Peptides against a protein of PDB entry 8RAJ. Designs and how they scored, part 5

Target 1, 54 residues: chain A of PDB entry 8RAJ
Amino acid sequence: LPAENEDPDKAVVDLHRSPPKTKDPDLTPSGIIAKVKAGDMTQETARELLLAMR

## One batch from the design tools (peptide; made by RFdiffusion4, then SolubleMPNN)

Design b1_p9_6_s2 (from b1_p9_6, 3 letters changed)
Fold by OpenDDE base, seed 4:
Structure b1_p9_6_s2 (fold): chain B 54 residues (1-54), chain A 9 residues (1-9)
Amino acid sequence: as target 1 above (54 residues)
Amino acid sequence: TEAEIDALL
């Protein structure tokens, strides 16, 4: 059975990392909500990220 | 979602 290569480009958002200086579209409020809807992020992690951006 | 509500507050 071919091992499904889990796509290594799933950017695990490290909550302890300094805020990215890059306009990563995936770290916008809209990008975070999109990840939750896709099942790629928990609602709790999204809440923590959105609160840290205020 | 709860996350969408919190983003609007």
Scores: peptide ipSAE 0.487, ipTM 0.880, DockQ to the pose 0.214
Fold by OpenDDE base, seed 2:
Structure b1_p9_6_s2 (fold): chain B 54 residues (1-54), chain A 9 residues (1-9)
Amino acid sequence: as target 1 above (54 residues)
Amino acid sequence: TEAEIDALL
């Protein structure tokens, strides 16, 4: 079985890093909600991220 | 998710 290449660079969203000017799909409001729904992000962290994007 | 995070705040 090919080892799932879990890219270890699963973007640890550093809340203290200025939002990358890159259209990172994982840092869009929709991407954040998708991570919460997948269980990859807490609702609290998602709330903080969404507030920081305002 | 709790009101889809308060309707995106």
Scores: peptide ipSAE 0.483, ipTM 0.876, DockQ to the pose 0.290
Fold by OpenDDE base, seed 5:
Order: structure tokens, then sequence, then C-alpha cells
Structure b1_p9_6_s2 (fold): chain B 54 residues (1-54), chain A 9 residues (1-9)
């Protein structure tokens, strides 16, 4: 069976990383919501991220 | 749900 190449470049948003100086589309409120809807992020992680942006 | 996500904003 070919190993499903889980694309390792799905940047796990590290909550403890300093906010990237670059517009990471995945770190926008809309990008966070999109990840939760896709099942790629928990609601808890999304809450913590959104609170850290306020 | 979408409502649960919107409540996190």
Amino acid sequence: as target 1 above (54 residues)
Amino acid sequence: TEAEIDALL
C-alpha cells in the first residue's frame, strides 16, 4: 500500500511562536475558522489563537 | 458547528 504522503508542509500553527511578520493566510481569523471546519484544527486551539490576536 | 466557531470570534 503506498503510504499516504501526509503533506508535512501543513504548518501546525504553533501557539507559542511569535506572530509571523508575514501574512500567513492560515493565521488569519478566516484561515483559523477554515481549518476548524476542515477538521485540521480543534475549537480549543482556534479559541486560544483568536484570543491571542485580540 | 458553524455557530460554535463563530462564538470563538
Scores: peptide ipSAE 0.467, ipTM 0.868, DockQ to the pose 0.217
Fold by OpenDDE base, seed 3:
Structure b1_p9_6_s2 (fold): chain B 54 residues (1-54), chain A 9 residues (1-9)
Amino acid sequence: as target 1 above (54 residues)
Amino acid sequence: TEAEIDALL
């Protein structure tokens, strides 16, 4: 099976985009922390996202 | 991560 090329550009959360009305599991507080731990997100971007969800 | 991002702020 060809590995589904996870398009790395789809994992980029645009902070200026209106919050998706869909429960994106990657946009949960736990999903954000998981991305930081994976090295896919900076701690600063994660703080900004978490603050925008408050 | 820095205190699991400041305990989720």
Scores: peptide ipSAE 0.485, ipTM 0.876, DockQ to the pose 0.290

Design b1_p9_6_s3 (from b1_p9_6, 4 letters changed)
Fold by OpenDDE base, seed 1:
Structure b1_p9_6_s3 (fold): chain B 54 residues (1-54), chain A 9 residues (1-9)
Amino acid sequence: as target 1 above (54 residues)
Amino acid sequence: TQAEIDALL
C-alpha cells in the first residue's frame, strides 16, 4: 500500500507565530472551518484563531 | 463549541 504521504508541511497554524501578512487561504475563516471539518484542527483552536482575526 | 465557531462566520 503506498504510504499516504501525510505531508508534514500541512501548515500547522501555530497560534504563537505572528500571523503571516500573506493571504494564506488556510488562515481565512473559511479555511479554518475547512480544517476543523477535515479533522486537521480542533474546534477550540479554530475559535481562538477566529477571535484573533476580529 | 461548533455553535460559537458558526456565530463568528
Scores: peptide ipSAE 0.405, ipTM 0.849, DockQ to the pose 0.199
Fold by OpenDDE base, seed 4:
Structure b1_p9_6_s3 (fold): chain B 54 residues (1-54), chain A 9 residues (1-9)
Amino acid sequence: as target 1 above (54 residues)
Amino acid sequence: TQAEIDALL
């Protein structure tokens, strides 16, 4: 059975990392909400990230 | 979602 290569490009958002200076579309409020809807992020992690951006 | 609500507050 071919091992499904878990895509290593799932950017684990480290909550303890300094806010990225990069315009990463995945770290915008809209990008975070999109990840939650896709099942790629928990609602709690999204809440913590959105609060840290205010 | 609650995350969408919290983003609008």
Scores: peptide ipSAE 0.431, ipTM 0.860, DockQ to the pose 0.214; fails the geometry check
Fold by OpenDDE base, seed 3:
Structure b1_p9_6_s3 (fold): chain B 54 residues (1-54), chain A 9 residues (1-9)
Amino acid sequence: as target 1 above (54 residues)
Amino acid sequence: TQAEIDALL
């Protein structure tokens, strides 16, 4: 099976983009924390995202 | 810190 090239550029949440009205599971608080735990997101970026969702 | 992230949930 070709490894799905997870385009690493699609995993970058643009903080300046209006919060997507779509329930992107990767943009949930739990999804953000999962990315931090995986090493795919900095703690600072995660904080900024979580604050923007509040 | 992880604790600060968890406090924002």
Scores: peptide ipSAE 0.405, ipTM 0.847, DockQ to the pose 0.273
Fold by OpenDDE base, seed 2:
Structure b1_p9_6_s3 (fold): chain B 54 residues (1-54), chain A 9 residues (1-9)
Amino acid sequence: as target 1 above (54 residues)
Amino acid sequence: TQAEIDALL
């Protein structure tokens, strides 16, 4: 049986949490866009995140 | 839209 390594740390991007000062690749503009392209994030959520990073 | 996302990059 392939263990679906569902990484249980699918980082639920809490929109209300201050962007972690950590270079989380998943919380970079490029990482956000990558999630949208993968179908793991909506365009609306991506827009809200990108606006909150300004 | 995708264009709005691209404009925020």
Scores: peptide ipSAE 0.405, ipTM 0.848, DockQ to the pose 0.271

Design b1_p9_6_s4 (from b1_p9_6, 3 letters changed)
Fold by OpenDDE base, seed 2:
Structure b1_p9_6_s4 (fold): chain B 54 residues (1-54), chain A 9 residues (1-9)
Amino acid sequence: as target 1 above (54 residues)
Amino acid sequence: DEAEIEELL
């Protein structure tokens, strides 16, 4: 079965996009930290996102 | 560091 190429462009959080009103689990504070711990997000990007949600 | 991220939660 071809691996579903999860389009890496869909995982890019646009920092300039208004915070999605959708409870995207990947855009919750806990989801952001989980991505950093997984190595899928830089600490700096996580810091910027968390500050923008405050 | 990881502690700086945890302080922002």
Scores: peptide ipSAE 0.085, ipTM 0.662, DockQ to the pose 0.278
Fold by OpenDDE base, seed 5:
Structure b1_p9_6_s4 (fold): chain B 54 residues (1-54), chain A 9 residues (1-9)
Amino acid sequence: as target 1 above (54 residues)
Amino acid sequence: DEAEIEELL
């Protein structure tokens, strides 16, 4: 049985981490919205992240 | 909702 290699690189968006100086596509406004649309992030978490980027 | 998130962009 091929183990579905669920890539453990689910970039855990740490809400309390200073915005990484890395261009992580998952931490862009568009990346955050994409995670919400995929069901990988809550709307509340996305709202808090987007507000912290302003 | 998605519209509330998009308003924050």
Scores: peptide ipSAE 0.093, ipTM 0.673, DockQ to the pose 0.271
Fold by OpenDDE base, seed 4:
Structure b1_p9_6_s4 (fold): chain B 54 residues (1-54), chain A 9 residues (1-9)
Amino acid sequence: as target 1 above (54 residues)
Amino acid sequence: DEAEIEELL
């Protein structure tokens, strides 16, 4: 069975780009915490993102 | 820690 191509377009969150007004559930405060809990984001990166949203 | 992240929400 061909491996399902994990979409390489899991948007690399550019920390230096103004947060797009994207209703991306992955860029909400709750979505960021969910990524940290899943091991998909470091705690430091999550802290920087949450501070930039405040 | 996780508590520091939760305090920022």
Scores: peptide ipSAE 0.085, ipTM 0.663, DockQ to the pose 0.279
Fold by OpenDDE base, seed 1:
Structure b1_p9_6_s4 (fold): chain B 54 residues (1-54), chain A 9 residues (1-9)
Amino acid sequence: as target 1 above (54 residues)
Amino acid sequence: DEAEIEELL
């Protein structure tokens, strides 16, 4: 089977995408903060996601 | 800033 080309661009959480039904480790509060620190997410997007999880 | 994100956790 060709390696699932996990498009490296899919690491950006689209706020308009339906919330994943799975515990995506990347959508935990800690995973969101880690993406901001890595430069893979804007602070504003992270704030909106964290507020939606509260 | 990063501190504003940490206050939301």
Scores: peptide ipSAE 0.104, ipTM 0.687, DockQ to the pose 0.282

Design b1_p9_7_s1 (from b1_p9_7, 3 letters changed)
Fold by OpenDDE base, seed 5:
Order: sequence, then structure tokens, then C-alpha cells
Structure b1_p9_7_s1 (fold): chain B 54 residues (1-54), chain A 9 residues (1-9)
Amino acid sequence: as target 1 above (54 residues)
Amino acid sequence: DLSELEALA
């Protein structure tokens, strides 16, 4: 069975990476919540990101 | 709880 190529380009938002350039839709508050809902981000990581954006 | 995240957004 061909291994489903997990698209490696779903960049896990690294909290230790430089502050997101304001134009990344995946790093907006709504984008973060969407990732959690999709199972692509933990609630803990999302919480830390959202707090850092305040 | 997603409601907590939504409150932070």
C-alpha cells in the first residue's frame, strides 16, 4: 500500500520561531483555532500562540 | 476546551 505522503509542508507552527509575519493566514487567531479543530495543532500550543499574540 | 481558545482569540 503506498504510504500516504503526509504533506511535509504543513509547517508545524514552532512557537520558538520568529514572530509570524502578519500575513500568514495559518498564524491568525482564526487560523490557529482552525488547526486545532482539524487536529493539526494541540490546544496547548494554540493557547501559547494566542497568548503571545496579545 | 475549544471555548477557552476562542476566548483568547
Scores: peptide ipSAE 0.492, ipTM 0.885, DockQ to the pose 0.721
Fold by OpenDDE base, seed 1:
Structure b1_p9_7_s1 (fold): chain B 54 residues (1-54), chain A 9 residues (1-9)
Amino acid sequence: as target 1 above (54 residues)
Amino acid sequence: DLSELEALA
């Protein structure tokens, strides 16, 4: 069975996890919006993240 | 609506 390459780099942004200091492009405002558009993040989670980054 | 998220970004 082909192991579904769960791309381990789909860092599920856990709001309760300290944001990694790494310039993860997925944690930028643009990256968050891109995840929502891709269906990889809910709009509600994205809203909370964006508000926390302000 | 995604437009609301874009306004927050």
Scores: peptide ipSAE 0.492, ipTM 0.885, DockQ to the pose 0.736
Fold by OpenDDE base, seed 3:
Structure b1_p9_7_s1 (fold): chain B 54 residues (1-54), chain A 9 residues (1-9)
Amino acid sequence: as target 1 above (54 residues)
Amino acid sequence: DLSELEALA
């Protein structure tokens, strides 16, 4: 099966996907905020993620 | 605002 080269930049944090592995730097509070600033995540999604991590 | 997200972080 061709390894789909999922572009590592497309770590779309799907809220409905597996609970954020606490060790993923992209799923840290700072990483989430950085994604919003970059335009890669909506504020609403970020809010939901941050609340789920609380 | 981003300030709201920062308050949740």
Scores: peptide ipSAE 0.492, ipTM 0.885, DockQ to the pose 0.706
Fold by OpenDDE base, seed 4:
Structure b1_p9_7_s1 (fold): chain B 54 residues (1-54), chain A 9 residues (1-9)
Amino acid sequence: as target 1 above (54 residues)
Amino acid sequence: DLSELEALA
């Protein structure tokens, strides 16, 4: 049975972590919205992240 | 609504 390659690069977004100054495209406002559209993030989590970045 | 998220970005 092919082992499902769990993509280890699912960035665990820690809501309690200060927004990383990292140029990680997945943690930009646009990247967050893209994850919601893809079904990889809930709208509520995205809202909290976006508010924390403001 | 996704429009609310877009307004926060």
Scores: peptide ipSAE 0.492, ipTM 0.885, DockQ to the pose 0.734

Design b1_p9_7_s2 (from b1_p9_7, 4 letters changed)
Fold by OpenDDE base, seed 4:
Structure b1_p9_7_s2 (fold): chain B 54 residues (1-54), chain A 9 residues (1-9)
Amino acid sequence: as target 1 above (54 residues)
Amino acid sequence: SLDDLLALA
């Protein structure tokens, strides 16, 4: 059975595409606030993180 | 408070 040559050319990592600033949504101010509201983060930890990002 | 956190964001 011939092995289908998976065309390796689809992995063109466009090196010139500015890495999506995947601002980790969890590390954005809005993401931090969302975690607090969900009960996944304490208000104190959130305060420290928000102050460190300022 | 949550309000204090919102003021920092």
Scores: peptide ipSAE 0.447, ipTM 0.871, DockQ to the pose 0.650
Fold by OpenDDE base, seed 3:
Structure b1_p9_7_s2 (fold): chain B 54 residues (1-54), chain A 9 residues (1-9)
Amino acid sequence: as target 1 above (54 residues)
Amino acid sequence: SLDDLLALA
């Protein structure tokens, strides 16, 4: 059986989901910027997230 | 821009 390349579960950050009660380190301002630099997040999504955290 | 994002972080 070909190993299903399970695309690593792209943690779809649902902007409408209640803020996770757990500090997701990937949702920190630094984590968001890192994802944009890696090409894993659009600048628009990052802007919305950063504004929501303010 | 990325610079604008850095200003928000």
Scores: peptide ipSAE 0.445, ipTM 0.869, DockQ to the pose 0.693
Fold by OpenDDE base, seed 2:
Structure b1_p9_7_s2 (fold): chain B 54 residues (1-54), chain A 9 residues (1-9)
Amino acid sequence: as target 1 above (54 residues)
Amino acid sequence: SLDDLLALA
């Protein structure tokens, strides 16, 4: 009977591993300002986000 | 204004 090589690379996705804070470059202060300059975000939304980050 | 946003950043 061929031993099923159970691929030991069942990376136990540690569900408790905080998702890597993918620093969404769009959620940095500089990224928010860049979106406003590009016309992809309103100044009002940008203000709310920047105030929430402070 | 954009200037006000820059001051918050």
Scores: peptide ipSAE 0.451, ipTM 0.873, DockQ to the pose 0.650
Fold by OpenDDE base, seed 5:
Structure b1_p9_7_s2 (fold): chain B 54 residues (1-54), chain A 9 residues (1-9)
Amino acid sequence: as target 1 above (54 residues)
Amino acid sequence: SLDDLLALA
């Protein structure tokens, strides 16, 4: 059976993760919105993240 | 909504 290459680069945004000291472009406000538009993040999770960054 | 998220970004 071909190993499904789960793309390991789908950084699961953990809401409990300490504020990223790393400039992860996926954790920027723009990156969060992009994930929602792509269907890779729920609007609820995105709202919680954006509020926590404010 | 997406508009609400855009207002928070």
Scores: peptide ipSAE 0.443, ipTM 0.868, DockQ to the pose 0.719

Design b1_p9_7_s3 (from b1_p9_7, 5 letters changed)
Fold by OpenDDE base, seed 4:
Order: structure tokens, then sequence, then C-alpha cells
Structure b1_p9_7_s3 (fold): chain B 54 residues (1-54), chain A 9 residues (1-9)
């Protein structure tokens, strides 16, 4: 059985990329906080993202 | 602190 390499679409949020006009719920302030709570993002990265959104 | 993130959101 071919192991489907589910390439985990790790959306590497490039901090240097212009904020995508992405309706990506994961890039909302609430989505960022949810990722930190889930252990999927560091608090430091979340802080930088939230500051860049202000 | 997670509280700081909530203040920034």
Amino acid sequence: as target 1 above (54 residues)
Amino acid sequence: DLSELLELA
C-alpha cells in the first residue's frame, strides 16, 4: 500500500511577506492565539505577527 | 505571557 505522504501543508508563515489578503482564518488575531494554545506556534512568533498587524 | 498576546489582539 503506497504510504500517502500527506505532505503536512505546514503553511510556513513568512514574516517578511506582505500580509496576504488571505481570508486565512489562521492569520487572524484569534487564529494566531489559537495556534499558540495548540502548541503549533511559539508565543514569540505570535507576538511579532500581532504587532505587525497593528 | 499569553495575557500579553490577548492585549495585542
Scores: peptide ipSAE 0.461, ipTM 0.868, DockQ to the pose 0.737
Fold by OpenDDE base, seed 2:
Structure b1_p9_7_s3 (fold): chain B 54 residues (1-54), chain A 9 residues (1-9)
Amino acid sequence: as target 1 above (54 residues)
Amino acid sequence: DLSELLELA
């Protein structure tokens, strides 16, 4: 039975793929609000962060 | 409250 040569080159991780600009979704205004809603951030901390982003 | 945070976002 011929071994199907699965061309290992199909797993070419494009090393030139610009890393997704990980805008850390957790550091966006929406991400901050989501953390507060989840109970993972205090409202006061969120307020300070949101004000610092202005 | 959350309303204040929404106004700041």
Scores: peptide ipSAE 0.472, ipTM 0.873, DockQ to the pose 0.676
Fold by OpenDDE base, seed 3:
Structure b1_p9_7_s3 (fold): chain B 54 residues (1-54), chain A 9 residues (1-9)
Amino acid sequence: as target 1 above (54 residues)
Amino acid sequence: DLSELLELA
């Protein structure tokens, strides 16, 4: 069975990438907050993302 | 703080 090494790099939200029109659940306000709570995102990065979504 | 993020959401 090939171990699907989920490349952890796919979870990095590039702030400079145009928001894909795809409803990525990880890019929702709730998804961003969940990542911060999990320790997977800094509060500063989350703040910038949330402001860009306004 | 997380509270500030909740205000932005």
Scores: peptide ipSAE 0.462, ipTM 0.869, DockQ to the pose 0.732
Fold by OpenDDE base, seed 5:
Structure b1_p9_7_s3 (fold): chain B 54 residues (1-54), chain A 9 residues (1-9)
Amino acid sequence: as target 1 above (54 residues)
Amino acid sequence: DLSELLELA
């Protein structure tokens, strides 16, 4: 059975981790919204992230 | 609702 290539590079955004010093595009407000639209992030998690960035 | 998230972004 071909191993489902779970893309290991799906950066699990840890809400409790210090923001990386590097601008991760996945951690930008636009990136967060994009993840929610893609079904890769819950609205609640996105809300918490966006509030923490404000 | 995505509208709420857009207001926070």
Scores: peptide ipSAE 0.464, ipTM 0.869, DockQ to the pose 0.736

Design b1_p9_7_s4 (from b1_p9_7, 3 letters changed)
Fold by OpenDDE base, seed 1:
Structure b1_p9_7_s4 (fold): chain B 54 residues (1-54), chain A 9 residues (1-9)
Amino acid sequence: as target 1 above (54 residues)
Amino acid sequence: SLDDLEALA
């Protein structure tokens, strides 16, 4: 049975972790909005992230 | 709201 490589790097955006210096598409404003629309992020967490990037 | 988030992005 092929091991489903569950990509373990679901970067759980820990708000308390230093933002990764890498252009993580998941941490772009558009990526954050996309996660909220997908139900993968709360609006509150998204708001905090977007405000921290401003 | 989602609209408020889109305005912040």
Scores: peptide ipSAE 0.466, ipTM 0.885, DockQ to the pose 0.706
Fold by OpenDDE base, seed 4:
Structure b1_p9_7_s4 (fold): chain B 54 residues (1-54), chain A 9 residues (1-9)
Amino acid sequence: as target 1 above (54 residues)
Amino acid sequence: SLDDLEALA
């Protein structure tokens, strides 16, 4: 049975984690919006992240 | 809304 590689790179965005260093494209403002559009992030979580990055 | 999020980005 092929082990479904659970992509471990679902970076659990910890809201209490220091604002991600702008080097992770998935945690940039544009990356956050892209995740919401893809259904990979809730609008509420995205709002909290975007506000924390401001 | 998505527009509100885009305004925060």
Scores: peptide ipSAE 0.465, ipTM 0.884, DockQ to the pose 0.681
Fold by OpenDDE base, seed 5:
Structure b1_p9_7_s4 (fold): chain B 54 residues (1-54), chain A 9 residues (1-9)
Amino acid sequence: as target 1 above (54 residues)
Amino acid sequence: SLDDLEALA
């Protein structure tokens, strides 16, 4: 069975990582919401990120 | 909820 290459480049947004360099589309408010809708991020993590950006 | 997150974004 071919190992499904889980694309390791799904950067787990670490809440403790340096302030998002403004150019990561995955760390925009819209990108965060998109990850939650896709099931790639928990609502709790998304809430913490969105509050930290405010 | 998702609606609460959308209100924060």
Scores: peptide ipSAE 0.464, ipTM 0.884, DockQ to the pose 0.707
Fold by OpenDDE base, seed 3:
Structure b1_p9_7_s4 (fold): chain B 54 residues (1-54), chain A 9 residues (1-9)
Amino acid sequence: as target 1 above (54 residues)
Amino acid sequence: SLDDLEALA
C-alpha cells in the first residue's frame, strides 16, 4: 500500500472526531484562524469548529 | 468573513 504521504501537518480536523484534547495547538481558536488565513481550511469549517468549542 | 471568525475565537 503506498504510504499516502498524508502531510502529517495536515491534521484534517474531522468535525465528527472527539473534541481534540485541548493540547493540540492546531485546534486552538488561534490555530483554526491561522489555517483559514493560510488557505488550509475553509471559513465554513472554521466556523463550525469555533462554535463547537464554544 | 474572517472578522466574524475572529469574533468567535
Scores: peptide ipSAE 0.466, ipTM 0.884, DockQ to the pose 0.731

Design b1_p9_8_s1 (from b1_p9_8, 4 letters changed)
Fold by OpenDDE base, seed 4:
Structure b1_p9_8_s1 (fold): chain B 54 residues (1-54), chain A 9 residues (1-9)
Amino acid sequence: as target 1 above (54 residues)
Amino acid sequence: VQAEIDELL
């Protein structure tokens, strides 16, 4: 059976890391909201990230 | 997007 390669590159957003100046579309306000809608992020984590970007 | 941000804050 092929092992499902769970892509280990689920970027664990470390809330204690200074917000990288990442052109990462997943760390934009729109990308965060998209992850919450997809069920890939909790509303609490999204709130904390959005507050840290303000 | 802004409305959805305002609902989360």
Scores: peptide ipSAE 0.292, ipTM 0.818, DockQ to the pose 0.753
Fold by OpenDDE base, seed 5:
Structure b1_p9_8_s1 (fold): chain B 54 residues (1-54), chain A 9 residues (1-9)
Amino acid sequence: as target 1 above (54 residues)
Amino acid sequence: VQAEIDELL
């Protein structure tokens, strides 16, 4: 069976990491919402991220 | 996007 290469580059959004000085598209409000819609992020994690960005 | 943010908050 081909090992499904679960892409190890699922950017684990570390909620406790200092905001990356890089414009990570995944950490933008739009990027967070896109991940939630894709099922790649929980609504709770998205809420916590959006609150930390406010 | 803002309406979707407001639904998550």
Scores: peptide ipSAE 0.297, ipTM 0.820, DockQ to the pose 0.739
Fold by OpenDDE base, seed 2:
Structure b1_p9_8_s1 (fold): chain B 54 residues (1-54), chain A 9 residues (1-9)
Amino acid sequence: as target 1 above (54 residues)
Amino acid sequence: VQAEIDELL
């Protein structure tokens, strides 16, 4: 069975999703900043996430 | 990274 390549580009961080019990490296402050720089996250979403982690 | 966080907050 071909593993459905879950498109890694679909890691849309849903702000309404309970924080994954796993340390998602993409949800670290550095990971959030990296996504903003890549254009994969808006500055507003990044701000909201960083404020929720404070 | 901290400077970039401070620019977003």
Scores: peptide ipSAE 0.295, ipTM 0.819, DockQ to the pose 0.751
Fold by OpenDDE base, seed 1:
Structure b1_p9_8_s1 (fold): chain B 54 residues (1-54), chain A 9 residues (1-9)
Amino acid sequence: as target 1 above (54 residues)
Amino acid sequence: VQAEIDELL
């Protein structure tokens, strides 16, 4: 099966690789939800990020 | 947005 090349130019938010920047518009609650809806983020990663912001 | 957050938590 061809490995899905995760596009390296997509801003993949890895919670384990970089702490969330509180000023990154892509890491707002709305930005996270938008990435999940686009299929660019898993629901689990979104949950972890949203919990870390509370 | 809040309802969608509450579904993910």
Scores: peptide ipSAE 0.292, ipTM 0.817, DockQ to the pose 0.732

Design b1_p9_8_s2 (from b1_p9_8, 3 letters changed)
Fold by OpenDDE base, seed 5:
Structure b1_p9_8_s2 (fold): chain B 54 residues (1-54), chain A 9 residues (1-9)
Amino acid sequence: as target 1 above (54 residues)
Amino acid sequence: VEAEIEALL
C-alpha cells in the first residue's frame, strides 16, 4: 500500500513550544479557527491555544 | 463548534 503522504508541511501547533517570534498565521485566532474548520485541529486544542493567548 | 470557538475570542 503506498504510504499516505501525510503532508509534512502541516505545522503541528505545539502548545508547549515558546511562541514563535514571527507572526505564524497558523497561531492567530483566525488561523486556529480555520484549522478546526478544516479538521486539522481539535476544538479542545483550539480552546487551550485561545486561552493561552488571552 | 464554530460558535463555541468564537465565544472564546
Scores: peptide ipSAE 0.554, ipTM 0.896, DockQ to the pose 0.154
Fold by OpenDDE base, seed 1:
Parts: structure tokens; C-alpha cells; sequence
Structure b1_p9_8_s2 (fold): chain B 54 residues (1-54), chain A 9 residues (1-9)
């Protein structure tokens, strides 16, 4: 089977792509709220975390 | 409870 020549010009790794700021999704304000809504975090812990990020 | 968390966003 002939190897599909994947066009090497599509592998422009944008070296200027800032590493995805993997803000830990668990440490985002939205992630904290999601944990509270799921019952995996207390409201007080969520409040303390949100205040510490401000 | 939810409103206080939402007010801190």
C-alpha cells in the first residue's frame, strides 16, 4: 500500500504557541464552582480558594 | 450559597 504522503507543511509547530496555560481546570473559578455543584467541595473551601485567587 | 460563590467571580 503506498504510504499517504502527509504534507509536511502542515506540521508547522507554532513555536510561538504559548504553552497552553493548563490552568488546572480544578483550580479555575469555574472548576471550583463545578466541584461545589457536584458535592465534591464545600462552599467554605470554595470561598477560601476564590478569595486566595483574587 | 450559590449566590455568594457567584458574587466572588
Amino acid sequence: as target 1 above (54 residues)
Amino acid sequence: VEAEIEALL
Scores: peptide ipSAE 0.563, ipTM 0.897, DockQ to the pose 0.179
Fold by OpenDDE base, seed 4:
Structure b1_p9_8_s2 (fold): chain B 54 residues (1-54), chain A 9 residues (1-9)
Amino acid sequence: as target 1 above (54 residues)
Amino acid sequence: VEAEIEALL
């Protein structure tokens, strides 16, 4: 059975990368919370991201 | 923790 190619577009948010200049809806406070609710991000990573945006 | 994240918005 071909392994379903897990979508490579799971943007692993690298916390060490310079703040994205892109209007990435996934990096808004609301987008971060949505990822946590979807199980795609840990609450700890979300906290660190939200703190780094302040 | 969820409420703390919401308080940071």
Scores: peptide ipSAE 0.549, ipTM 0.894, DockQ to the pose 0.215
Fold by OpenDDE base, seed 2:
Structure b1_p9_8_s2 (fold): chain B 54 residues (1-54), chain A 9 residues (1-9)
Amino acid sequence: as target 1 above (54 residues)
Amino acid sequence: VEAEIEALL
């Protein structure tokens, strides 16, 4: 049975992929609101975080 | 309550 030559070049991790700009989307005002909408954060915790960002 | 969160932005 011929071994399927899995092309080893398909595993080229693009080392030039700019690191995701680590503005944690989760700690932005919009990210906080998104967490509340997802059910991952209470509205009270969201208010406290938003107040601390002022 | 969403409107109150939006007012804090």
Scores: peptide ipSAE 0.564, ipTM 0.898, DockQ to the pose 0.132; fails the geometry check

